# Peptides against a protein of PDB entry 7AE7, part 25

Target 1, 321 residues: chain A of PDB entry 7AE7
Amino acid sequence: KVYKDLREFLEVLEQEGQLIRVKEEVNPEPDIAAAGRAAANLGKNQPAVFFEKIKGYKYSVVTNVHGSWQNHALMLGLDKNTSTKDQFYELNRRWDKFPVPPNVVKREAAPCKENVIDKDINLFEILPLYRINEQDGGFYISKASVVTADPEYPDDFNKLNVGTYRIQVKDRDRVGIQALAMHDIAVQLEKAEAENKPLPIAITIGNNPLVTFMASTPVGYNQNEYEFVGALQDGVPMDIVKSDLYDHLYVPAGSEVVLEGHIIPRVRTVEGPFGEFPGSYSGARLQCEVKIDRITHRTNPIFENLYLGIPWTEIDYLMAL

## One batch from the design tools (peptide; aimed at target 1 Y130 K170 P273 S282)

Design b2_p14_4_s3 (made by RFdiffusion4, then SolubleMPNN; from b2_p14_4, 4 letters changed)
Fold by OpenDDE base, seed 5:
Structure b2_p14_4_s3 (fold): chain B 321 residues (1-321), chain A 14 residues (1-14)
Amino acid sequence: as target 1 above (321 residues)
Amino acid sequence: VYVPELTDPELSEA
């Protein structure tokens, strides 16, 4: 089984008993985090948790999508009871299919383009934002696949980076992003900042689960994560579409929300703290700031966010392979 | 790639 988008994956998770649907209205805090912790307490068969109604918000949230070995097996299109050993074997077998180039679809064929917001941007109108951890310094977008390119080689598709980064919401149209020196985005940002230019960015939320997986998997600077997604789809290309603002940025065609904007050059603002691991908070630091200039989104977009409440977290599963 | 435990100096020293 190959998934075009998050919605197809959530459907399979629900069919396989790996998704809990919360139909009653919840408070963003503490109910989302509390329900995530409750799901984690179910043991090794941790389901995703889908919140249909969130007080004060229009749209839904899903958490813990990658939060179990069963969910990981299903992501690979395997039986949910596939052993971790067999999952690893299959992952390695498919990895050798790299590169599998993506299909570039037309704008009209991309679900992420169903709606556009290009003025009066307010992230709180599109994303049901909440504190993941009680002591978080703000609202985090913790499971985004962030797309950037090399500003020196913008047309080199092999240098297109799709990564996961810590993103704090700072204002209606501003986010802080942690771009550490070890991240490919930091190399690209350094080149942009040397010229005092903005770095184009697309922050994509609610993707094909293999996109999210590959965005969380280290690859070479000259290796495209989308070409690995195609490999992990057993040779089936994924669908990407050109961003609206930038000719050289491509986003997953099926993304629930795409935040297009730029990293402001040579600006650093306070970001954090964030509870990256249960019982551990990284301190507040000066980090990069992104201006959001355009949003595209599916109708009734689903906000996929990371579960971090108690071990095992989604990060534990995403990093275990 | 965001890897909290590997990227937080405070966590890597523990």
Scores: peptide ipSAE 0.024, ipTM 0.602, DockQ to the pose 0.045
OpenDDE base, seeds 1, 2, 3, 4: peptide ipSAE 0.019, 0.022, 0.015, 0.020; ipTM 0.629, 0.647, 0.565, 0.585; seeds 1, 2 fail the geometry check

Design b2_p14_4_s4 (made by RFdiffusion4, then SolubleMPNN; from b2_p14_4, 4 letters changed)
Fold by OpenDDE base, seed 3:
Structure b2_p14_4_s4 (fold): chain B 321 residues (1-321), chain A 14 residues (1-14)
Amino acid sequence: as target 1 above (321 residues)
Amino acid sequence: VFVPELKDPELSDA
């Protein structure tokens, strides 16, 4: 089975008994993080947790989408009881199908374009933001697939980068992003900053689960993550759409939320702390800042966010594959 | 976060 978006995957997780739906109103803190920890304690069969109603917010949250080997098997369109060994075998077999070029769909055919916000941007109206860890210095978007390009080669589709980065919400229309020197985004940012230019960015949230998987998987600088998604879909192309602000940036057609904007050149602001691991907080550091200039989103967007806690967490599974 | 490859040492013995 191939999934066009997060919603098609969540439907399968629910059908397979790999999703818990919380229908009662919860407090964003501490209930979301507490429920994630409780789900992790259910043993090897860790379900996704879908929160339909969050106090003070309009929209839903889902966590732990990749949080078990069963969820990973289902992501690959395999039986949920497929062994880890057979999952790795199938993953490697499909990896050899690279490249599988994506389909570029029209704007009118892309679910991520159903709604537009181009003024009075407020991230808190679109995303049910909460602290993931008790000692976090703010709200984090921890499972976004961030799209950037090489500013020297903007039309080179092979240099289009889709990566997962630590993103702290700084204001209604501002986020901090951790672009480490070892990430492809840091190479692209260095080129933009050398010329004192903004780096165009699209921060995509709530994607096809294989997009999220590939965005967390390091690939070569001249390899496109979308072409690996097509490979992991056993040769079925994924659907992408042009961003609204930038002709050279393409986003997943099915994204729940797309934050379009730019990294402000040569600006660094305090970001953190964040509980990357239990008992290990990365200290506050100077990080890049993104201005959000436009939002597109699906009607009733689902905020997919990473569950962090005691191993085995969703991040441990995303990195073990 | 580069979480290092958690080589689950139990995955190497199967």
Scores: peptide ipSAE 0.022, ipTM 0.668, DockQ to the pose 0.021
OpenDDE base, seeds 1, 2, 4, 5: peptide ipSAE 0.022, 0.021, 0.018, 0.018; ipTM 0.664, 0.672, 0.646, 0.635; seeds 2, 5 fail the geometry check

Design b2_p14_5 (made by RFdiffusion4)
Pose (drawn by RFdiffusion4):
Structure b2_p14_5 (pose): chain A 313 residues (1-149, 158-321), chain P 14 residues (1-14)
Amino acid sequence: KVYKDLREFLEVLEQEGQLIRVKEEVNPEPDIAAAGRAAANLGKNQPAVFFEKIKGYKYSVVTNVHGSWQNHALMLGLDKNTSTKDQFYELNRRWDKFPVPPNVVKREAAPCKENVIDKDINLFEILPLYRINEQDGGFYISKASVVTANKLNVGTYRIQVKDRDRVGIQALAMHDIAVQLEKAEAENKPLPIAITIGNNPLVTFMASTPVGYNQNEYEFVGALQDGVPMDIVKSDLYDHLYVPAGSEVVLEGHIIPRVRTVEGPFGEFPGSYSGARLQCEVKIDRITHRTNPIFENLYLGIPWTEIDYLMAL
Amino acid sequence: PPTVEEANRTFDVE
């Protein structure tokens, strides 16, 4: 099976006993992060945890989506009990199907274009943002796929919420931004960027894939789907930016020129906090989202947690 | 939802 969006994958997870629904209202901190750690601590058949009610928020959160070998195998469309080695072999075989060009769809057909917010941008009205770890510098979006511009790149970068319509980003960690970053800051011009949240599991998996192999990212997702192309759609504001047609939330924005502010600290996969450093800020110019969006976020702590599964094979 | 001030903490560059 191939998933057009996060919601089909969550449906499969729930049918397979790999998704737990928390119906009672929970507080943002530390409840969501504590549940993410506990789900990771179950050790075997760790499920995704779906929070339907978060105090003071309108929408729902899902965590630990990738955080088990069962979830990982179901992401690949295999039986949930497929051994880790056999998943490795299946990924090795599909790796060679690269490239599979994506299908570009019309705006009216992309679920991520159901709702538009073009003014008075407020991330909190859409995403139930919360603190992941006690010493984090702020509320984080820890599982976004970021799109920048065959020269189109998708990657995962930790995003700290700085204001209702502003976030932080480590721009010198996106090694295609940094030739356009010099030109843009030297000329005081903005650099367009797209932040996608709540994606097909293979899109997130591709976004965590090593940068050393300069692939075409979306064409790699078609390879992981064993030759089935993925659907992408053009962003509202920037014609050279394409986002997954099924994303729950799309934040279209730009990197603010000549602005450096304190970002962090935040958790890193080796199990420790990073330090606080001066980093770039991104202004959100537009939000498009599916009706009743789901905030797919990720808990990070002492290994093993979900990030290890996203990096392993 | 929390305010911006509640969502952030102040840190020095290390």

Design b2_p14_5_s1 (made by RFdiffusion4, then SolubleMPNN; from b2_p14_5 with T3S T10E D12A)
Fold by OpenDDE base, seed 2:
Structure b2_p14_5_s1 (fold): chain B 321 residues (1-321), chain A 14 residues (1-14)
Amino acid sequence: as target 1 above (321 residues)
Amino acid sequence: PPSVEEANREFAVE
């Protein structure tokens, strides 16, 4: 099975008994993190946790979407009981199909374009934000697929980067982003900052699970993550759509939320701390700042966020493959 | 605005 979006995958997870639906209103803190820990304690068969109602917010949250080998098997369209060995075999078999170019769909056909916010931007109205860890320095978006391009070669689709980065919410329309020197985004940012120009960015939330998987998987600078998604879909292209602000940035057509904006050149602000691992906090550092200029979103958008708790965490599964 | 080198200077705020 191939999934067009997060919603199709969540439906399959629920059908397969790999999703817990919390229908009662919860507090953002501590209830989301507490329920995630409780789900992790269920052993090797950790389900996703879907929160329908969050006090003070309009929309829902889902966590631990990639949080088990069963969820990984289902992501690949395999039986949930497929062995880890057979999952790796199938992953490697499909990897050899690279590149599989995506389909570019029209704006009218893209669910991520159902609603637009271009004034009075407030991230708290769209995303049910909460502290993932008790000692976090703020609210984090920890499972976004971030789209950037090479500013020297903006029309080179092979240099389009889709990556996962640590993102702290700084204000209603501002986020901090950790762009480490080893990541492709840092190469692109260096080129923009050399000219004192903004770097265009699209931060996409709630995607096809293979997009999120590939955004967390290191690939070559001249390799497009969307072309690997098509390979991992056994040769079925994924659907992408042009961003609203930038002709050279393409986002998943089915994204729940798309934050379009720019990295402000040569500006660094305090970001962190963040609990990347249980009991391990990365210190506060000066990091890049993004201005959000436009939001597009599906009606009743689902905020997909990373579960961080006792090992095995969701990050361990994303890094183990 | 600061230089690129100044902007990339990691200050660990412990």
Scores: peptide ipSAE 0.036, ipTM 0.614, DockQ to the pose 0.093
OpenDDE base, seeds 1, 3, 4, 5: peptide ipSAE 0.000, 0.018, 0.008, 0.008; ipTM 0.311, 0.522, 0.450, 0.380

Design b2_p14_5_s2 (made by RFdiffusion4, then SolubleMPNN; from b2_p14_5, 4 letters changed)
Fold by OpenDDE base, seed 4:
Structure b2_p14_5_s2 (fold): chain B 321 residues (1-321), chain A 14 residues (1-14)
Amino acid sequence: as target 1 above (321 residues)
Amino acid sequence: PPSVEEANREYEVE
C-alpha cells in the first residue's frame, strides 16, 4: 500500500483501529494536548487522534499520526502487527532503492492547489493553532515539511532540502523558524544572507506520512528526500508539484496546506521557549523569520501537528528508524 | 480565532 496524501493514510489508520475520532467540539487548550496524553496512556498501541471540531476554528487537527509502531508499520504499507525487527528490515531493504525520482504533476492535478490565498493572509484562519505545551512561548507548527533550495544551485534537484524545523507563529503572515547550524537549511540560508537576499521557502503541512518521516530523517546535503520517499514506497514515485511562487521549489502534490514565502535576510526575532520534552524547555533565542506571501490548501484542510506529552513521544517513533 | 497577542508570550533571550 502506497499513500498519495495524509487523507489516504488517515483512512487506513481508522480502518485498522489506529485512529480515534473526536467528534465533539474541543477547546484548543488544553483539550488537544490532554486528549493526546490520554491516547498515549492507552498503551503501546497509540492511535492518531483526529479532532473534527475546534472552538474558534473552522478546520480540523490530527495528532500522533506517527505515534506507534502499528502506525509506523501501516505507513510502510505493512500489516499493523509487523514486528519492529521486520519493519527495520523492510525499511533498510527499500532504502537501497534510492534514488526513486518523483513524478512532477500538473498544477490542476495537485490537491494542494484547490484553494489559494494571496492577500490578507491570516494563518489563524487556516490552521487551528494551539499551545502544544502549556508553557510554550507561542503556537507552534511542529510537523511541517519545509522545502528550500541551494540559492547557488537552485536547479540542482539533489540539493532541494525537505526538512522538519520548529516553527512558531509570530503574526498573521509571519513565522519564526529554528534553523540550527546542523540543519541543511542553515547552509542555504547562510548563502542567501551573504548576499542579503531572501531565501525562498515552502512550509508544507499534512503530507503523505513517508514525506513527514523523511523530512525528519537526516540525509546527505546532495540527497533529495523525495527520492527516498519513492524508495520507501518500494519503488513507486511520489507526486510533487511546482510551487506557485518559485519555479525551483516543489511541494508534495497532496499537502493539506502549503505556506509559500521567504526567510527575511539578516532579521532575527525572539523564538521560543518550546517544550521539546516533558518538563524540558529550550530557551528563547533570536531566530529567523519567514514572511508568508501565498497559501495554497486543500478544501477543509487538516492541520497535522506533533504530539508531545508522555514518552514514548511521537518524535521518538519518527527518530527510532 | 485567537489574536496574535494571545498566541505569543514575552520571554527573555537566553
Scores: peptide ipSAE 0.192, ipTM 0.821, DockQ to the pose 0.944
OpenDDE base, seeds 1, 2, 3, 5: peptide ipSAE 0.087, 0.043, 0.118, 0.016; ipTM 0.683, 0.691, 0.770, 0.474

Design b2_p14_5_s3 (made by RFdiffusion4, then SolubleMPNN; from b2_p14_5, 5 letters changed)
Fold by OpenDDE base, seed 5:
Structure b2_p14_5_s3 (fold): chain B 321 residues (1-321), chain A 14 residues (1-14)
Amino acid sequence: as target 1 above (321 residues)
Amino acid sequence: PPSIEEANREYEVE
């Protein structure tokens, strides 16, 4: 099974008993985190948790999508009971198919383009934002696939980076992003800032699970994560679409939400603290700031966010592969 | 605007 989007994957998770649907209205805090922890306590079969109704918000949240070996097996289109060994074998086999170039679809064919917000941007109207951990300094978008390009080589598709970065919501149309020196985005930002130019960015939320997986998997600077997604789909290309603001940025065609904007050059603002791991908070630091200039989204967008709270966390599974 | 070096200084906000 190859998934075009998050929704197709969630359907399979539900069919396979790997998704809990919470139909009752929940409070963003503490109910989302609490329910995630409760699901994690179910043992080895940690399901995704889908919250249909969030008090004060219009849209839904899903967490713990990658939160088990069974979910990872299903992500690869394997039987949910596929052993970890066999999952690794299959992953490695498919990895050797790199590169598998994506299909560029027309704007009209991309579900992420169903709705556009280009004025009066308010992230809180689109994303049911909540504190993941009780002591978090704010609301985080912790499972986004962030798309950036090399400013010197904007047309070099091999230098297009899709990565996962810590993102704190700072205002209605602003987010802080942690671009560490070891990240490919930091290389690209350095080039932009050297010229005092903004770095174009697309923050994509709610993707094909293999996109999220590859965004969390380190690859070479001259290797495109989308071409690995195609490899991991056993040679089936994924669908991407051109961003609305930038000709050189491509986003997953099926993204639930796409935040298009720019990293403001040479601006740093306070970000954090964030509980990256249970019982461990990273301190508040000066981090980059992104201005959101345009949002595109699917109708009734699903906010996919990382489950954190108790081991094993979703990040542990994403990093274990 | 601050220098690149100033912007890249990880200030731990104590």
Scores: peptide ipSAE 0.040, ipTM 0.640, DockQ to the pose 0.092
OpenDDE base, seeds 1, 2, 3, 4: peptide ipSAE 0.009, 0.010, 0.000, 0.006; ipTM 0.405, 0.409, 0.303, 0.400; seed 1 fails the geometry check

Design b2_p14_5_s4 (made by RFdiffusion4, then SolubleMPNN; from b2_p14_5, 4 letters changed)
Fold by OpenDDE base, seed 5:
Structure b2_p14_5_s4 (fold): chain B 321 residues (1-321), chain A 14 residues (1-14)
Amino acid sequence: as target 1 above (321 residues)
Amino acid sequence: APSVEEANREFEVE
């Protein structure tokens, strides 16, 4: 099976007994993290956890979407009981299908374009933000697929980067992003900053699970993650749509939320600390700052965020592949 | 839906 969006995947997870739906109102803290930990304690069959109602927020959260081998099997459209060995075999088999170019859909056909916010932007109105770890220096968007292009080659689709980066919410319309030197985004940012220009960015949240997987998987600088998604869909192209602000940025058509904006050139602000691993906090550092200029979102958007409560976390599974 | 290559070509022509 191929999934067009997060919602189709969540439906399958629920059908397969790999999603817990929390229907009662929860407090963002500590209940989301606590429920994630409780789900992780269920052993090998760690389900996704979907929170329908969050106190003080309008929309829902889902966590631990990639948090088990069963969920990974289902992501690949395999039986949930497929062995890890067979999952790896199938992953490798499909990887050889690269490149599978995506389809560019019309704006009116893209679910991520159902709603637009272009003024009075407030991330807290769209995303049920919470501290993932008790000692986090703020609210994090930890499972976004971040789209950037090469400023020197903006029309080179092979240089379009879709990556996962640590993103701290800094203000209603600002986020800090950790762009390390080893990340493709850092190469692109360096080029923009050399000219004192903003780097266009689209931060996409709640995607087709293979988009999220590929955004967390290192590929070559001249390889497009969307073309790998098509390969991992066994040769079925994924659907992308042009961003509203930038002709050269394409986002997943099915994204729950798209934050369009720019990295402010030559600005660094304090970001962190963040508990990337249980019991391990990365220190506070000066990091890049993104201004959010436009939001597009599906009606009743689902905030997909990373579960980090106890090992094995989603990161452990995402890094193990 | 058009391919990325097709879409990119359409934008170069306008």
Scores: peptide ipSAE 0.007, ipTM 0.387, DockQ to the pose 0.014
OpenDDE base, seeds 1, 2, 3, 4: peptide ipSAE 0.000, 0.005, 0.006, 0.005; ipTM 0.348, 0.387, 0.414, 0.386; seed 1 fails the geometry check

Design b2_p14_6 (made by RFdiffusion4)
Pose (drawn by RFdiffusion4):
Structure b2_p14_6 (pose): chain A 313 residues (1-149, 158-321), chain P 14 residues (1-14)
Amino acid sequence: KVYKDLREFLEVLEQEGQLIRVKEEVNPEPDIAAAGRAAANLGKNQPAVFFEKIKGYKYSVVTNVHGSWQNHALMLGLDKNTSTKDQFYELNRRWDKFPVPPNVVKREAAPCKENVIDKDINLFEILPLYRINEQDGGFYISKASVVTANKLNVGTYRIQVKDRDRVGIQALAMHDIAVQLEKAEAENKPLPIAITIGNNPLVTFMASTPVGYNQNEYEFVGALQDGVPMDIVKSDLYDHLYVPAGSEVVLEGHIIPRVRTVEGPFGEFPGSYSGARLQCEVKIDRITHRTNPIFENLYLGIPWTEIDYLMAL
Amino acid sequence: APNEFEVPPAVERP
């Protein structure tokens, strides 16, 4: 099976006993992070945890989506009990199907274009943002796929919420931004960027794939789907930016020129906090989102947690 | 890793 969006994958997870629904209202901190750690601590058949009610928020959160070999196998469309070695072989075989060009769809057909917010941008009205770890510098979006511009790139970068319409980003960790970043800051021009949240599991998996192999990213997702192309749609504001047609939330924005502010600290996969450093800020100019969006976020702590599964094979 | 700068307060929820 192939998943057009996060919601089809969550449906499969729930049918397979790999998704737990938390119906009672929970507080943002530390409840969501504590549940993410506990789900990771179950050791075997760790499920995704779906929080339907978060105090003071309108929408729902899902965590630990990739955080088990059962979830990982279901992401690949295999039986949930497929061994890790067999998943490795299946990924090795599909790796060679690269490239599979994506299908570009019209705006009216992309579920991520159901709702538009073009003014008075407020991330908190859409995303139930919360603190992941006690010493984090802020509320983080820890599982977004970021699109920048065959020269289109998709990657995962930790995003700290700085204001209702502003976030932080380590721009010098996106090694295609940094030739356009010099030109843009030298000329005081903004650099367009797209932040996608709540995606097809293979899109997130591709976004965590090593940068050393300069692939075409979306064309790699079609390879992981064993030859089935993925659907992408043009962003509202920037014609050279394409986002997954099924994303739950799309934040279209730009990197603010000549602005460096304190970002962090935040958790890193080796199990420790990073330090606080001066990093770039991104202004959100537009939000498009599906009706009743789902905030797919990720808990990070002492290994093994969900990030290890996203990096393993 | 140590902090090079003072960490400002997180943004408030509306």

Design b2_p14_6_s1 (made by RFdiffusion4, then SolubleMPNN; from b2_p14_6, 6 letters changed)
Fold by OpenDDE base, seed 1:
Structure b2_p14_6_s1 (fold): chain B 321 residues (1-321), chain A 14 residues (1-14)
Amino acid sequence: as target 1 above (321 residues)
Amino acid sequence: APNLLPVPPAIALP
């Protein structure tokens, strides 16, 4: 089985008994984190938790999507009871199919383009934001696939980077991003900042589960994560679409929400603290700041977000393969 | 000592 988007994966999780649907209105805090912790504490067969109604918000949240070996097996289109060993062997077998180039679809064929917000941007209107842990310094987007390119080689598709980064919401149209020197995004940002230019960015939320998996998996600077997604789909290409603001940035066609904008050159603002793996807080630091300039989203967008806590939680499953 | 994450309150999952 191959998934075009998060919704097709959530449907399979629900059919397989690996999704809990919460239909009653919840409080964003502490109920979402409490449910994520409760799901992680099951020790096996940990389900995704889907919240249909969140007090003070219009849209839904899903958490713990990658939070079990059963969910990982299903992500690979295997039987949910496939052993971790057999999942690893199948992943390695498929990895050898790299590269599998993605299909570039037209804007009109991309579900992520169903709605546009280009003025009066307010992230709180589109995302049901909450603290993942009670002592977090703010609201975090913890499971985004962030798209950037080399500003010297914007048309080199092999240098297109799709990574996962810690993102704190700073204002209605501002996010802080942790770009460490070891990340490909930091190399790209250094080139832009040398010329005092903005770095174009697309922050994509609620993707095909293999996109989220590859965005959390380190690859070479001249390797495209989307070409690995096609390999992990056993040779089936994934669908991508051009961003609205940038011809050189491609986003997953099925993304629930796409935040398009730029990293502000030579600006650093306070970000954190945040509850990290391995279950401890990282301190506040000066981090990069992104201006959000445009949002595209699916109708009734699902905010996919990561629950982090004392191991073993969803992040530990994402890093284990 | 590292500042450990608090454990959220127990919630009943449906």
Scores: peptide ipSAE 0.131, ipTM 0.823, DockQ to the pose 0.053
OpenDDE base, seeds 2, 3, 4, 5: peptide ipSAE 0.023, 0.026, 0.022, 0.093; ipTM 0.642, 0.632, 0.645, 0.806; seed 4 fails the geometry check

Design b2_p14_6_s2 (made by RFdiffusion4, then SolubleMPNN; from b2_p14_6, 6 letters changed)
Fold by OpenDDE base, seed 1:
Structure b2_p14_6_s2 (fold): chain B 321 residues (1-321), chain A 14 residues (1-14)
Amino acid sequence: as target 1 above (321 residues)
Amino acid sequence: APNLYPVPPAIALP
């Protein structure tokens, strides 16, 4: 089984008994994090948790999508009871199919383009934002697949980077992003900042589960994560589409939400604290700032976000293979 | 000691 988007994967999770649907209205805090912790605490067969209604918001949230070995098996299109060993062997077998180039689809064929917001941008109108842990310094987007390119080689598709970064919401149209020196985005940002230019960025939310997996998996600077997604789909190409603002940035065609914008050159603002994957808070630090200039989204977009805390949580499963 | 953040109270999953 290959999934075009998050929705096709959530349907399979529900069919396999690996999704809990919460139909009653919940509070964004503490109910979402509390349910994420409860799901993680099951120790096995940990389900995704889908919240249909969130007080004060229009749209839904899903959490714990990658939060178990059963969900990982299903992500690979295997039986949910496939052993971790057999999942690892299948992953390695498929890895040898790299590269599998993606299909570039037309804008009209991409579900992420169903709706556009290009003025009066307010992230709170499109994303049901909440604190993942009580002492977080703000609202975090924790499962975004962030697309950037090398500004010296914008036409080199092999240098297109799709990564997962810590993103704090700072304002209606601004986010802080943690670009560490070891990340490919930091190399690309350094090149842009040397010329005092903005770095183009697309922050994609609610993807094909293999896109989210590969965005969380380190690859070489000259390797494209989308070409690994095709390999992990056993040789079936994934679908990508051009961003609206940038001809050189491609996003997953099925993304629930795409935040298009730029990293502001030579600006650093306070970000944090945030509850990190070891179950400890990292302190506040100066981080780069993204201006959001355009949003595209599916009708009734699903905000996919992870719960993280004391291991084992969803992030530990994303990093385990 | 790492400042471990409090575990949110687990709600009963349906």
Scores: peptide ipSAE 0.089, ipTM 0.774, DockQ to the pose 0.052
OpenDDE base, seeds 2, 3, 4, 5: peptide ipSAE 0.025, 0.028, 0.029, 0.012; ipTM 0.643, 0.639, 0.693, 0.525

